# Peptides against a protein of PDB entry 6B4J, part 62

Target 1, 315 residues: chain A of PDB entry 6B4J
Amino acid sequence: DITMQWYQQLQDASMQCVLTFEGLTNSKDSQAKKIKMDLQKAATIPVSQISTIAGSKLKEIFDKIHSLLSGKPVQSGGRSVSVTLNPQGLDFVQYKLAEKFVKQGEEEVASHHEAAFPIAVVASGIWELHPRVGDLILAHLHKKCPYSVPFYPTFKEGMALEDYQRMLGYQVKDSKVEQQDNFLKRMSGMIRLYAAIIQLRWPYGNRQEIHPHGLNHGWRWLAQILNMEPLSDVTATLLFDFLEVCGNALMKQYQVQFWKMLILIKEDYFPRIEAITSSGQMGSFIRLKQFLEKCLQHKDIPVPKGFLTSSFWRS

## One batch from the design tools (peptide; aimed at target 1 L215 N216 Q255)

Design b1_p25_7 (made by RFdiffusion4)
Pose (drawn by RFdiffusion4):
Structure b1_p25_7 (pose): chain A 315 residues (1-315), chain P 25 residues (1-25)
Amino acid sequence: as target 1 above (315 residues)
Amino acid sequence: EEEEAEEKFAEMLREEAEEILEEVE
């Protein structure tokens, strides 16, 4: 409940932001749409540009967003634009910027697991300078993936199925329901991004402040899920690509206590899945063992493939 | 214990940031 109460605090806090700019979106004038068009454009593209080429150019995207959020003018396609045009624009850009980070994790990181880090450092940096943006990220990240909270949505009695699948985060339309394969990845990329944000820190600017969403939330996440019964395919999958991304940082921080948590899922939580999962979905549960059988005996959890090296920063 | 762990993690991040800044310079 401490978590479910905190879960609601962010959600209804985001709905307050959905209404604070109410009128900027619900506007049909010509100029009214041009403004709504140029802001969302110049605020959600720099996030899409976040590449793995170098941290040298990764700063441009960070500065371009810091200037845009802090109110300074920003060069866009054609003429320069700024938030000073409209008082509602700031509380609007922060909304659309937050959704893009989760969205970039939704599509890109789900397919390309290594792009989780170059995106997370910009987000973990912008979270410091502007905490308001972070709560909005925790807002969108939580609803599109309630498994990141982590809370498994229970079945409310007397309700149709298509109503329930939407609560699980499946993308569904009038008649189409998102397959399970093209769904499981959308969740992987989301918590792989979440598992990266909590362990990374923006290097530049020399800040003595602390990480806004510390690695402590990584411990509670593993603990909060491992105390409850696992879902068949969702848990064994998400439990793996979270440890592959943040298992190295947790091993250093909570040295022995983290290993205890691992020799638990080896002999106490693995049986909790072998019976729950049918023979047609053991694919996820198998990767989870192949991941630990090594890590437990190697006394090491490999650094995540795609970690930003020193060469990436200087270069 | 949690506060000590957070301070230690913050110090590790700071050391990494300093190393990166020295390499960039």

Design b1_p25_7_s1 (made by RFdiffusion4, then SolubleMPNN; from b1_p25_7, 16 letters changed)
Fold by OpenDDE base, seed 4:
Structure b1_p25_7_s1 (fold): chain B 315 residues (1-315), chain A 25 residues (1-25)
Amino acid sequence: as target 1 above (315 residues)
Amino acid sequence: SLEEALRRFEEEQQRLAEEIRKLIA
């Protein structure tokens, strides 16, 4: 399975990255600890500052992240910080930055769907300039949300239930599994972020280059989802999230082929989703159905709310 | 390459979608 090979390759790369900077993370030296904390803050704080307020502010954040990744000193917490402060600094920062982007998906985007777009455009732009960050974003995303690959983790003999639940993306603390609503909320946020990343390009970059992880991956994702048996509640939820965010972009790129896919979802896939949907889970299914019916009726998919416009970039 | 594999996958899925559409039409 090529999809699983890809998944494993990214996970392996991520693990190797962690091993590379283990010296920095496990150091007992006070100076090393300070450097680690400074680098961690420098990598994560700018991402947390991403907002829908102004394009100019977003540009500043992007430039700061890019500068940091380029080995230039940046101001963080009132101090000058550089990845050159430690031989493992760059790997550490790339990993933590990627982790933070995904975390913003599961937290910020989960709670505020419109936040997907400013976060995604920065992530896309950084990915274009720093491919390793992109790979690490995927690795983190895939681990937290296997449905972003997509695949359904399987229970293996001898596996603890809690470990299986974690593989499925659930948080398990003190032998208590996360509530389904919270789980779906986090998964939704990550899928929405991913759907935004694959369609957005940083406007101040070299736009002549091909998107490093563009809409073709979105098409692949959709095709793969449809080729899988639906999962109760999860499929309806995430399919809606995905199409709401990138459906318009897919429509523009794939045109007739996209509409054929949409018809396939309505006529063939909906009954399969419905068949596994309990009465208590009809909300997600109905939402997806209504969305698709509206799109088919109007022969148009709306531009998602929060999509960045020219006016945003002029602010 | 992964890119080539993804392309092939996309093409296959497109063909499948077209076949299904023809059956529904």
Scores: peptide ipSAE 0.022, ipTM 0.534, DockQ to the pose 0.027
OpenDDE base, seeds 1, 2, 3, 5: peptide ipSAE 0.019, 0.014, 0.019, 0.016; ipTM 0.504, 0.278, 0.519, 0.291; seed 5 fails the geometry check

Design b1_p25_7_s2 (made by RFdiffusion4, then SolubleMPNN; from b1_p25_7, 18 letters changed)
Fold by OpenDDE base, seed 3:
Structure b1_p25_7_s2 (fold): chain B 315 residues (1-315), chain A 25 residues (1-25)
Amino acid sequence: as target 1 above (315 residues)
Amino acid sequence: EELERQQRAQAEAQERAAAIRELIA
């Protein structure tokens, strides 16, 4: 399976990255520990500061992240921090930055769907300039949300149930599995972030270049989802999330092909979702139904709430 | 019955895959 091979390659690259900076992370030296903490803060704090408030602030955050990744000193916590402070500093920062973007998906976007767009446009712009960060974003995303690949992890003989639950994306703490609503909320946030990344370009970059991970991957994702048997509650939830965020962009890009796909979803795939939907899971199902019906009726996919406009960038 | 169900599911999956390939092409 090509998709699984791609998944594994990204995971392997991520694991290899961790190994490359292991000297920094496992160092007992006080100076190395200080550098590690400074680099971690420098990588993650700017991402946490991303907001929907002003385009100018977003540009400042982007420039700071890019400067850090470019080996330039940046101010963090009142100190000058540079990836050149340690030979493994760049790899570490790239990994932690990518991890933080995905965390913003599972936390911030999960709670505030509109937050997907400012986070995604920064992530996309950084990905364009730093491809390794993009690969690591995918690796982190795929690990936390296998549905973003997409694939459904399978239970293997001899596997602990908790490990299987973690593979499915559930958090398991003290032998207690995460509640389904919280699980779906986190998965939704990550899918929404992903759907935003694949359609957004940093407006101050070289827009003549091809998006490093563009809408073609969104099209692929939909194709793969439709080839999979629906999973109860999960498929309806994430398919809605994906289409709500990037459906308008896909419509504009693929035109007639998009509408054929949407009809296929409504007429062929949706009944399959219905067949596995229990009475207690009707919320996600109904939401998807209403969305599809509205879009087909109006022959339009609305621009998602929170989509960044020219007015945002002038602020 | 379970085998028949699996066979039907596989056939349906193949049909979907074919339809999707046609749309993506």
Scores: peptide ipSAE 0.021, ipTM 0.587, DockQ to the pose 0.018
OpenDDE base, seeds 1, 2, 4, 5: peptide ipSAE 0.020, 0.020, 0.020, 0.019; ipTM 0.580, 0.571, 0.566, 0.576; seeds 2, 5 fail the geometry check

Design b1_p25_7_s3 (made by RFdiffusion4, then SolubleMPNN; from b1_p25_7, 16 letters changed)
Fold by OpenDDE base, seed 4:
Structure b1_p25_7_s3 (fold): chain B 315 residues (1-315), chain A 25 residues (1-25)
Amino acid sequence: as target 1 above (315 residues)
Amino acid sequence: DELERQRRFQQEQQERAAEILELIS
């Protein structure tokens, strides 16, 4: 399976990255610990500062992240911080930065869907300049949300139930599995972030270059989802999230082909979702239904709320 | 060349998408 090979390759690369900087993370030296903490803060704080407030502020954040990844000193916590402070500093920062982007999908976007766009445009721009960060974003995303690949993790003989639940993306603490609503909320945030990344380009980059992970991956994702059996509640939720965020962009890119796919979703795949939807899960189902019907009726998919406009970049 | 790597990756993903679409069409 080519999809599973791709998944595994990214996970392997992520694991190798962790092994590469283990000396920094496991060091008992006080100076090394200080460097680690400074690098971690320098990598993650700018991402947490991403907001919908102003394009100028977003540019400052982008420039700071890019400077850090380029080996330049940046100010963080009142100190000058550079990845050159440790030979493993760059790998560590790339990993933590990628992890933080996915975490913002899991937390911030999950709670505020509009936040997907400013986070995604920074992630896309950084990915263009630093491909390894992009690979690590995918690795983190795929691990936390296997539905972003997409694939369904399988229960293996001898596997603990808790480990299987974690593979499915659930958080398990003190032998208690996460509630379904919280699980879906987190998955939604990550899918929405992904759907935003694949369509956005950093406006101050070299626009002549091809998007490092563009809309063709969105097309692939849809095709793969449609080739899979739907999961109760999950498929209806995430399919809606994905189409709401990137449906307009896919429509513009693929035109007639997109509408053929949307009809296929409505006429062929949607009944399969309905067949597995219980009365208690009708919310996500109805939301997807209404969205599909509206889009087909109007022959249009609206630009998603929070999409970055020219006015945002002039602010 | 990192740019070439990206192009190759995109091409591979496009091919995968095409194959899957054929399966569902």
Scores: peptide ipSAE 0.028, ipTM 0.604, DockQ to the pose 0.030
OpenDDE base, seeds 1, 2, 3, 5: peptide ipSAE 0.019, 0.013, 0.021, 0.025; ipTM 0.517, 0.410, 0.537, 0.589; seed 3 fails the geometry check

Design b1_p25_7_s4 (made by RFdiffusion4, then SolubleMPNN; from b1_p25_7, 14 letters changed)
Fold by OpenDDE base, seed 2:
Structure b1_p25_7_s4 (fold): chain B 315 residues (1-315), chain A 25 residues (1-25)
Amino acid sequence: as target 1 above (315 residues)
Amino acid sequence: MEEERERRFQEEQLERAREIQELIA
C-alpha cells in the first residue's frame, strides 16, 4: 500500500532525526543542557506567539524562525541563540519546531478553529524554505492523528489495549483513556491545521513555485477517506472539519471534479455514515449533513471563518 | 460511582477498538 509506505517513510525519517540529535538530548554536560534548552525555546516560543492580531507580527515571527533555521543567531529569552552552538542543533530545532506546529493544531486550533490559518501560513512558508521541517510536521501529525494519513492502525496480536489506543491517537494516562469528546477535539484541531496548510502560501515567498504539500494532497485525503469504511463519530467529525476549512479551496481548484466528489459523499458515503451513527453521535452527523446539503443547494462552499485577508497582511 | 463510570468508559473504548478492527479486516 503506497499510503502506508509513505507513512512509514516519514516515521522512519522522524526516528532517524531523533537519533541524530540524541547526543544533544542525552548529554550530561551542563553547557549542552543549556544549549538544548535555549534551542528548544528558540524553536517553540515563536510558534506560540502566532496570532490573528497583525500580519506584521506574523512576518516578524516567520523571519525569526527562518533566521534560526538558516543558522543565524536569534534573540530568545534575552540571549543570543544559534543552531551552530551544537553540531546537532539544526536537527534538534527542526524536529522541535515541527512538533510545536502540530501541538498548536492539537491544542490551540482545537480550542480556537480560526487559529489554524495564521499557524498554517507560517508552517507552509517555513516548509517551502525548509522541506525537512515539512516532512517532520507530517511525521508528527501522522503519529498523533492517523486519520490525517488516513488509515486505521492495526491491533496486532499480543498488543496491549493502551498501546493500541495510543496508536489511534488517544492519550492514555495511568491506564485511563482520554474521553471521546477531548479526543475528537484534538483530532479536529490537527485536521483543521492540515487542511489549512495544504491551501495556504506564505505571501512573501515565491508563489510561482509549486506548493510543497498542496491541495493535491487534500484531494488524495478525501479519496482515501471515501475508500475507507466510516468510523463512528470520527469520520463525520473530521470530514466536516476538513471540508469546512479547505472545501472552498478545493472547489476553486478542482471545480466540476470537486462537485462530483461532494455528490458522491452525499449520495453514497453519507448513508454509510448514517448507518453507523448512534443517537449519542447525532451532533457530528447532523453538522455534516447540514453542511453538505447547504453546499450542494447553493453550489458553493463558504470561505472558512478566520481565513486571512489582504487587510490582515496590511496590519 | 466514579470508579464504575470509569470502568464502563474503558469497556466502551475496548469495544470501539474491536469495531475498528472489524473495519480493517
Scores: peptide ipSAE 0.273, ipTM 0.801, DockQ to the pose 0.010
OpenDDE base, seeds 1, 3, 4, 5: peptide ipSAE 0.149, 0.189, 0.027, 0.215; ipTM 0.736, 0.741, 0.504, 0.765

Design b1_p25_8 (made by RFdiffusion4)
Pose (drawn by RFdiffusion4):
Structure b1_p25_8 (pose): chain A 315 residues (1-315), chain P 25 residues (1-25)
Amino acid sequence: as target 1 above (315 residues)
Amino acid sequence: SDPVELDSDLPEPDLEEEAFIADVE
């Protein structure tokens, strides 16, 4: 409940932001749409540019967003634009910027697991300079993936199924329901991004402040889900690609206590899945063992493939 | 309120820094 109460605080806090700019979106004038068009454009593209080429150019995207959010003018396609045009624009850009980070994790990181880090460092950096944006990220990240909270949505009695599948985060339309394969990845990329944000820190600017969403939330996440019964395919999958991304940082931080948590899921939580999962979905539960049978004996959890090296930063 | 601040089962950290900081020099 401490978590579910905190879960609601962010959600209804985001709905307050959905209304603070109410009128900027619900506007049909020509100029009214041009403004709504140029802001969302110049605020959600720099996030899409976030690449793995170099941290040298990764700073441009960070500065371009810091200037845009802090109110300075920003060069866009054609003429320069700024938030000073409209008082509602700031509380609007922060909304659309937050959704893009989770959205970049939704599509890109789900397919390309290594792009989770170059995106997360810009997000873990912008979260410091502007805490308001972070709560909005924790807002969108949580609804689109309630498994990141982590809380498994329970079945509310007397309700149709298509109503329930939407609560699980499946993308559903009038008649189409998102397959399970093309769904499981959209959740993987989200918590792989979440598992990266909590361990990375923006290097530039020399800040003595602390990480806004510390690695502590990584421990509670593993603990909060390992104390409850696992879902068949969702848990064994999400439990793996979270440890592959953040298992190296947690091993260093909580040295022995983290290993205890691992020799638990090896002999106490693995049986909790072998019976729950049918023979047609053991694919996830198998990767989870192949991951630990090594890590437990190697006394090491490999650094996540795609970690930003020193060469990436200088270069 | 942050649930981490109310988590009495949280182990003590073995390091001072919770996040990795890259060297840019």

Design b1_p25_8_s1 (made by RFdiffusion4, then SolubleMPNN; from b1_p25_8, 11 letters changed)
Fold by OpenDDE base, seed 5:
Structure b1_p25_8_s1 (fold): chain B 315 residues (1-315), chain A 25 residues (1-25)
Amino acid sequence: as target 1 above (315 residues)
Amino acid sequence: VDPVSLDTNLPEPATEEEAVVLDLS
């Protein structure tokens, strides 16, 4: 399976990255610990500062992240911080930065769907300049949300239930599994972030270059979802999230072919979703159904709420 | 063209990767 090979390759690359900076992370030296903490803050704080407030502020954040990744010193916590402070500093920062982008999907976007766009445009722009960060974003995303690959993890003989739940993306703490609503909320945030990344380009980059992970991956994602048996509640939820965020962009890119995809979803895939949907789970199914029916009826997919406009970039 | 009246045939993939994923054998 090509999709699973790609998934595994990204996970392997992520694991190798962790091994590369293990000396930094496991050091008992006080200076190394300080450097690690400073680098971690420098990598993550700018991402947490991303907001819908102003395009100028977003540019400052982008420039700071890019400067850090470029080996330039940046101000963080009142200190000058550089990845050159440790030989593993760059790998560590790339990993932690990528992890933080995905975490913003999991937390911020999950709670505020419109936050997907400013986070995604920075992530996309950084990915364009730093491909390894992009690969690590995918690796983190895929690990936390296998549905972003997409694949549905299967229970294997001898597997502990908790391990299976974790593979599915559930948080399991103190032998307590995450509630389904919280799980779906986090997955939704990550899928929405992904759907935003694949369509957005950093406006101050070289727009003549091909998007490093563009809308073709959106088509691939949809195709793969449709080729899979739906997962109860999950598939309907995430398919809606994906289409709400990037459906307009996919419509513009693929035109008639995308409308055929929507018809296929409505006519062929919906019955499969319905067949596995319990009465208590009809909410996600109904929401997806209503969305698709509305889009097909109006012959349009709306621009998602929070989409960054030219006025945002002038602020 | 009314998208509701479009041919329900599988969408043509834009890339080889998309073709593989669509299982358009």
Scores: peptide ipSAE 0.028, ipTM 0.602, DockQ to the pose 0.055
OpenDDE base, seeds 1, 2, 3, 4: peptide ipSAE 0.023, 0.019, 0.027, 0.025; ipTM 0.645, 0.601, 0.615, 0.648; seed 1 fails the geometry check

Design b1_p25_8_s2 (made by RFdiffusion4, then SolubleMPNN; from b1_p25_8, 11 letters changed)
Fold by OpenDDE base, seed 2:
Structure b1_p25_8_s2 (fold): chain B 315 residues (1-315), chain A 25 residues (1-25)
Amino acid sequence: as target 1 above (315 residues)
Amino acid sequence: VDPVSLDTNLPEPTTEEEAVTLDLS
């Protein structure tokens, strides 16, 4: 399976990255520990500062992240910080930056869906200039949300139930599995972030270049989902999240082909979701139903709430 | 109506295939 090969390749690259900066992470030297913490803060704090407030502020954040990744000194926590402070500094920063972008999907976007767009446009722009950050974003995303690949992890003989639950994307703490609503909320945030990344380009970059991970991956994701048996509650939730965020962009890009896909979802795939939906899970199912029916009735998919306008970039 | 290709290995649907008007009525 090509999809599983791609998944595994990204995971292997991510693991290799961790091994590459192990000297920095495992150092007992006080100065190395200080450098590690400074680099970690420099990589993650700018991402946490991303907001819907102003395009000018978003540009400042982007420039700071790009400067850090380019080996330039940046101000962080009142100190000058550079990836050149340690030989493994760049690899460590790329890994932690990518991890933080995915974490913003898992936390911020999960709670505030409109936050997907400013986070995604920065992530897309950084990915364009720093492809390794993009690969690491995918690796982190796929590990936390296998449904972003998409694939469904299988239970293997001899596997602990908790390990299987973690593979499915659940948080397990003190032998307690995460509640289904919290799980779906986190998965939704990550899928929404991904759906935003694949459609957005940084407006101050060379937009004539091909998107490093564009809408073709959105089409692939939909096709792969439709070729899989639906999962109870999960498929209806994430399919809605994906289509709400990138459906308008896919419609504009693929036109008639997208509408054929949407009809196929409504007429062929949706009944399969219904067949596995329990009475307690009807909320996600009904939401997807209403979305599909509305889009087909109006022959339009609305621009998602929080989509960045020209006025945002002038602010 | 030409079926939507669900082959995940296929390249992006080309704009040339868009010439078929889908009746969404």
Scores: peptide ipSAE 0.019, ipTM 0.578, DockQ to the pose 0.074
OpenDDE base, seeds 1, 3, 4, 5: peptide ipSAE 0.017, 0.018, 0.017, 0.019; ipTM 0.596, 0.607, 0.594, 0.594

Design b1_p25_8_s3 (made by RFdiffusion4, then SolubleMPNN; from b1_p25_8, 11 letters changed)
Fold by OpenDDE base, seed 1:
Structure b1_p25_8_s3 (fold): chain B 315 residues (1-315), chain A 25 residues (1-25)
Amino acid sequence: as target 1 above (315 residues)
Amino acid sequence: MDPVELDTNLPEPATEEQAVTLDLS
């Protein structure tokens, strides 16, 4: 399967990255530990500062991240920090930055769906300038949310239940699995972030260049989902999240072809989702149904709430 | 942006074995 090969290639690249900076991460030297902590903070704090407040602040955050990745010194925690402080500094920062973007999907976007857009536009702009960060974003995303690939992890003979639960994206702590609602909330946040990334371009970059991971991946994701057996609650939830965030962009890009896809979802795929939906899980199914019916009736998919407007960039 | 005509033909389904899903509810 081409999709699984792509997944594995990204995971392998991510693992190789970790091995490359292992000397920095495993060092017992006090100076190396200090450098590691400074680099980690420099990579992650700017991402946590992303907000919907002002376009000017978002530009400052972007410029700081780009400067760090470019080997320039940046101010972090009252100190000058540069990836040149250690030979493994750049690889470490790229990995931790990518991890932090995905974590913002998992945490911030999960709680505040509108936060997807400012995070995604920074991630997209950084990906355009630093392709390796983009690959690492995908690797982290795919590992935490296999449904973003998409694929559904299988239980293998002899596998521990907890390991299977982790493969599915559940958090397992002290032999307690995460509650379904919390799991779906985190998965939703990551899918919404992904759906925002594939449609957004950094407005101060070279817009004539092809998006490094654009809307064609949105089409691929939908096609792959439709070719898979649905999972109870999961498929209906994430399909809604995806379409709510990027459906308008896909409609504008693919027009009549996208409407054909939407009809296929309603007529062919919906009955399959319904057949596996228990009475206790009807909420996600009904929400998706109502969304699709409304879109088909109005012949329009609304612009998602929180979409960045020209007024945001003038603030 | 000019609309990109894309074929609505779905790619072949992944031949991978039906995922044994455990109900984790």
Scores: peptide ipSAE 0.027, ipTM 0.519, DockQ to the pose 0.028
OpenDDE base, seeds 2, 3, 4, 5: peptide ipSAE 0.017, 0.017, 0.018, 0.022; ipTM 0.580, 0.603, 0.594, 0.605

Design b1_p25_8_s4 (made by RFdiffusion4, then SolubleMPNN; from b1_p25_8, 11 letters changed)
Fold by OpenDDE base, seed 1:
Structure b1_p25_8_s4 (fold): chain B 315 residues (1-315), chain A 25 residues (1-25)
Amino acid sequence: as target 1 above (315 residues)
Amino acid sequence: VDPVSLDKNLPEPTVEEEAVVLDLN
């Protein structure tokens, strides 16, 4: 399966990255520990500062991240920090930055769906300039949310239940699995972030270049989901999240072909989702159904709430 | 020009991408 090969290649690249900087991460040396902490803060704090407040502030955050990745010194925690402080500094920063973008999907976007757009536009712009960060974003995303690939992890003989639950994307702490609502909330945040990344471009970059991971991956994602057996509650939830965030963009890009896909979802795929949906899980299904019916009736998919406007970039 | 313009130069779905949708019918 080409999709599973791609998944595995990204996981292997991510693992190789971790091995490359293990000397920095495992060092007992006081100076190396200090450098590690300074680099980790320099990589992650700017991402946590992303907000919808002003386009100018978003540009400052972008410029800071780009400067750090370019080997330039940046101010972090009252110190000058550079990836050149350690031979493994760049690999470590790229990995931690990518991890932090995905965490913002998992945490911030999960709670505030509109936060997807400012995070995604920075991630997209950084990916354009630093392709390795993009691959690491995918690797982190795919590991935390296999539904972003998409694939559904299978239980293997002899596997511990907790390990299977983790493969599915659940958090397991103290032998307690995460509640389904919290799980779906985190998965939703990550899918929404992904759906925003594939459609957004950094406005101050070279717009003549092709998007490094554009809307064609949105088409691929939908096509792959439709070729899979639906999962109870999960498929209806994430399909809605995806379509709400990038459906307008996909409609504008693929026109009639995208409407054919929406009809296929309504006519052929909905009955399959319904057949596996319990009475207690009908909420996600009903929400998807109502969204799709509204889009088909109006022959339009609304621009998502929080979509960045020209006025945002002038602020 | 809206700086958040979609890359309108993305190609239509590939034959493979379209086939995946068509094979479901």
Scores: peptide ipSAE 0.029, ipTM 0.592, DockQ to the pose 0.064
OpenDDE base, seeds 2, 3, 4, 5: peptide ipSAE 0.018, 0.025, 0.025, 0.024; ipTM 0.525, 0.608, 0.539, 0.583

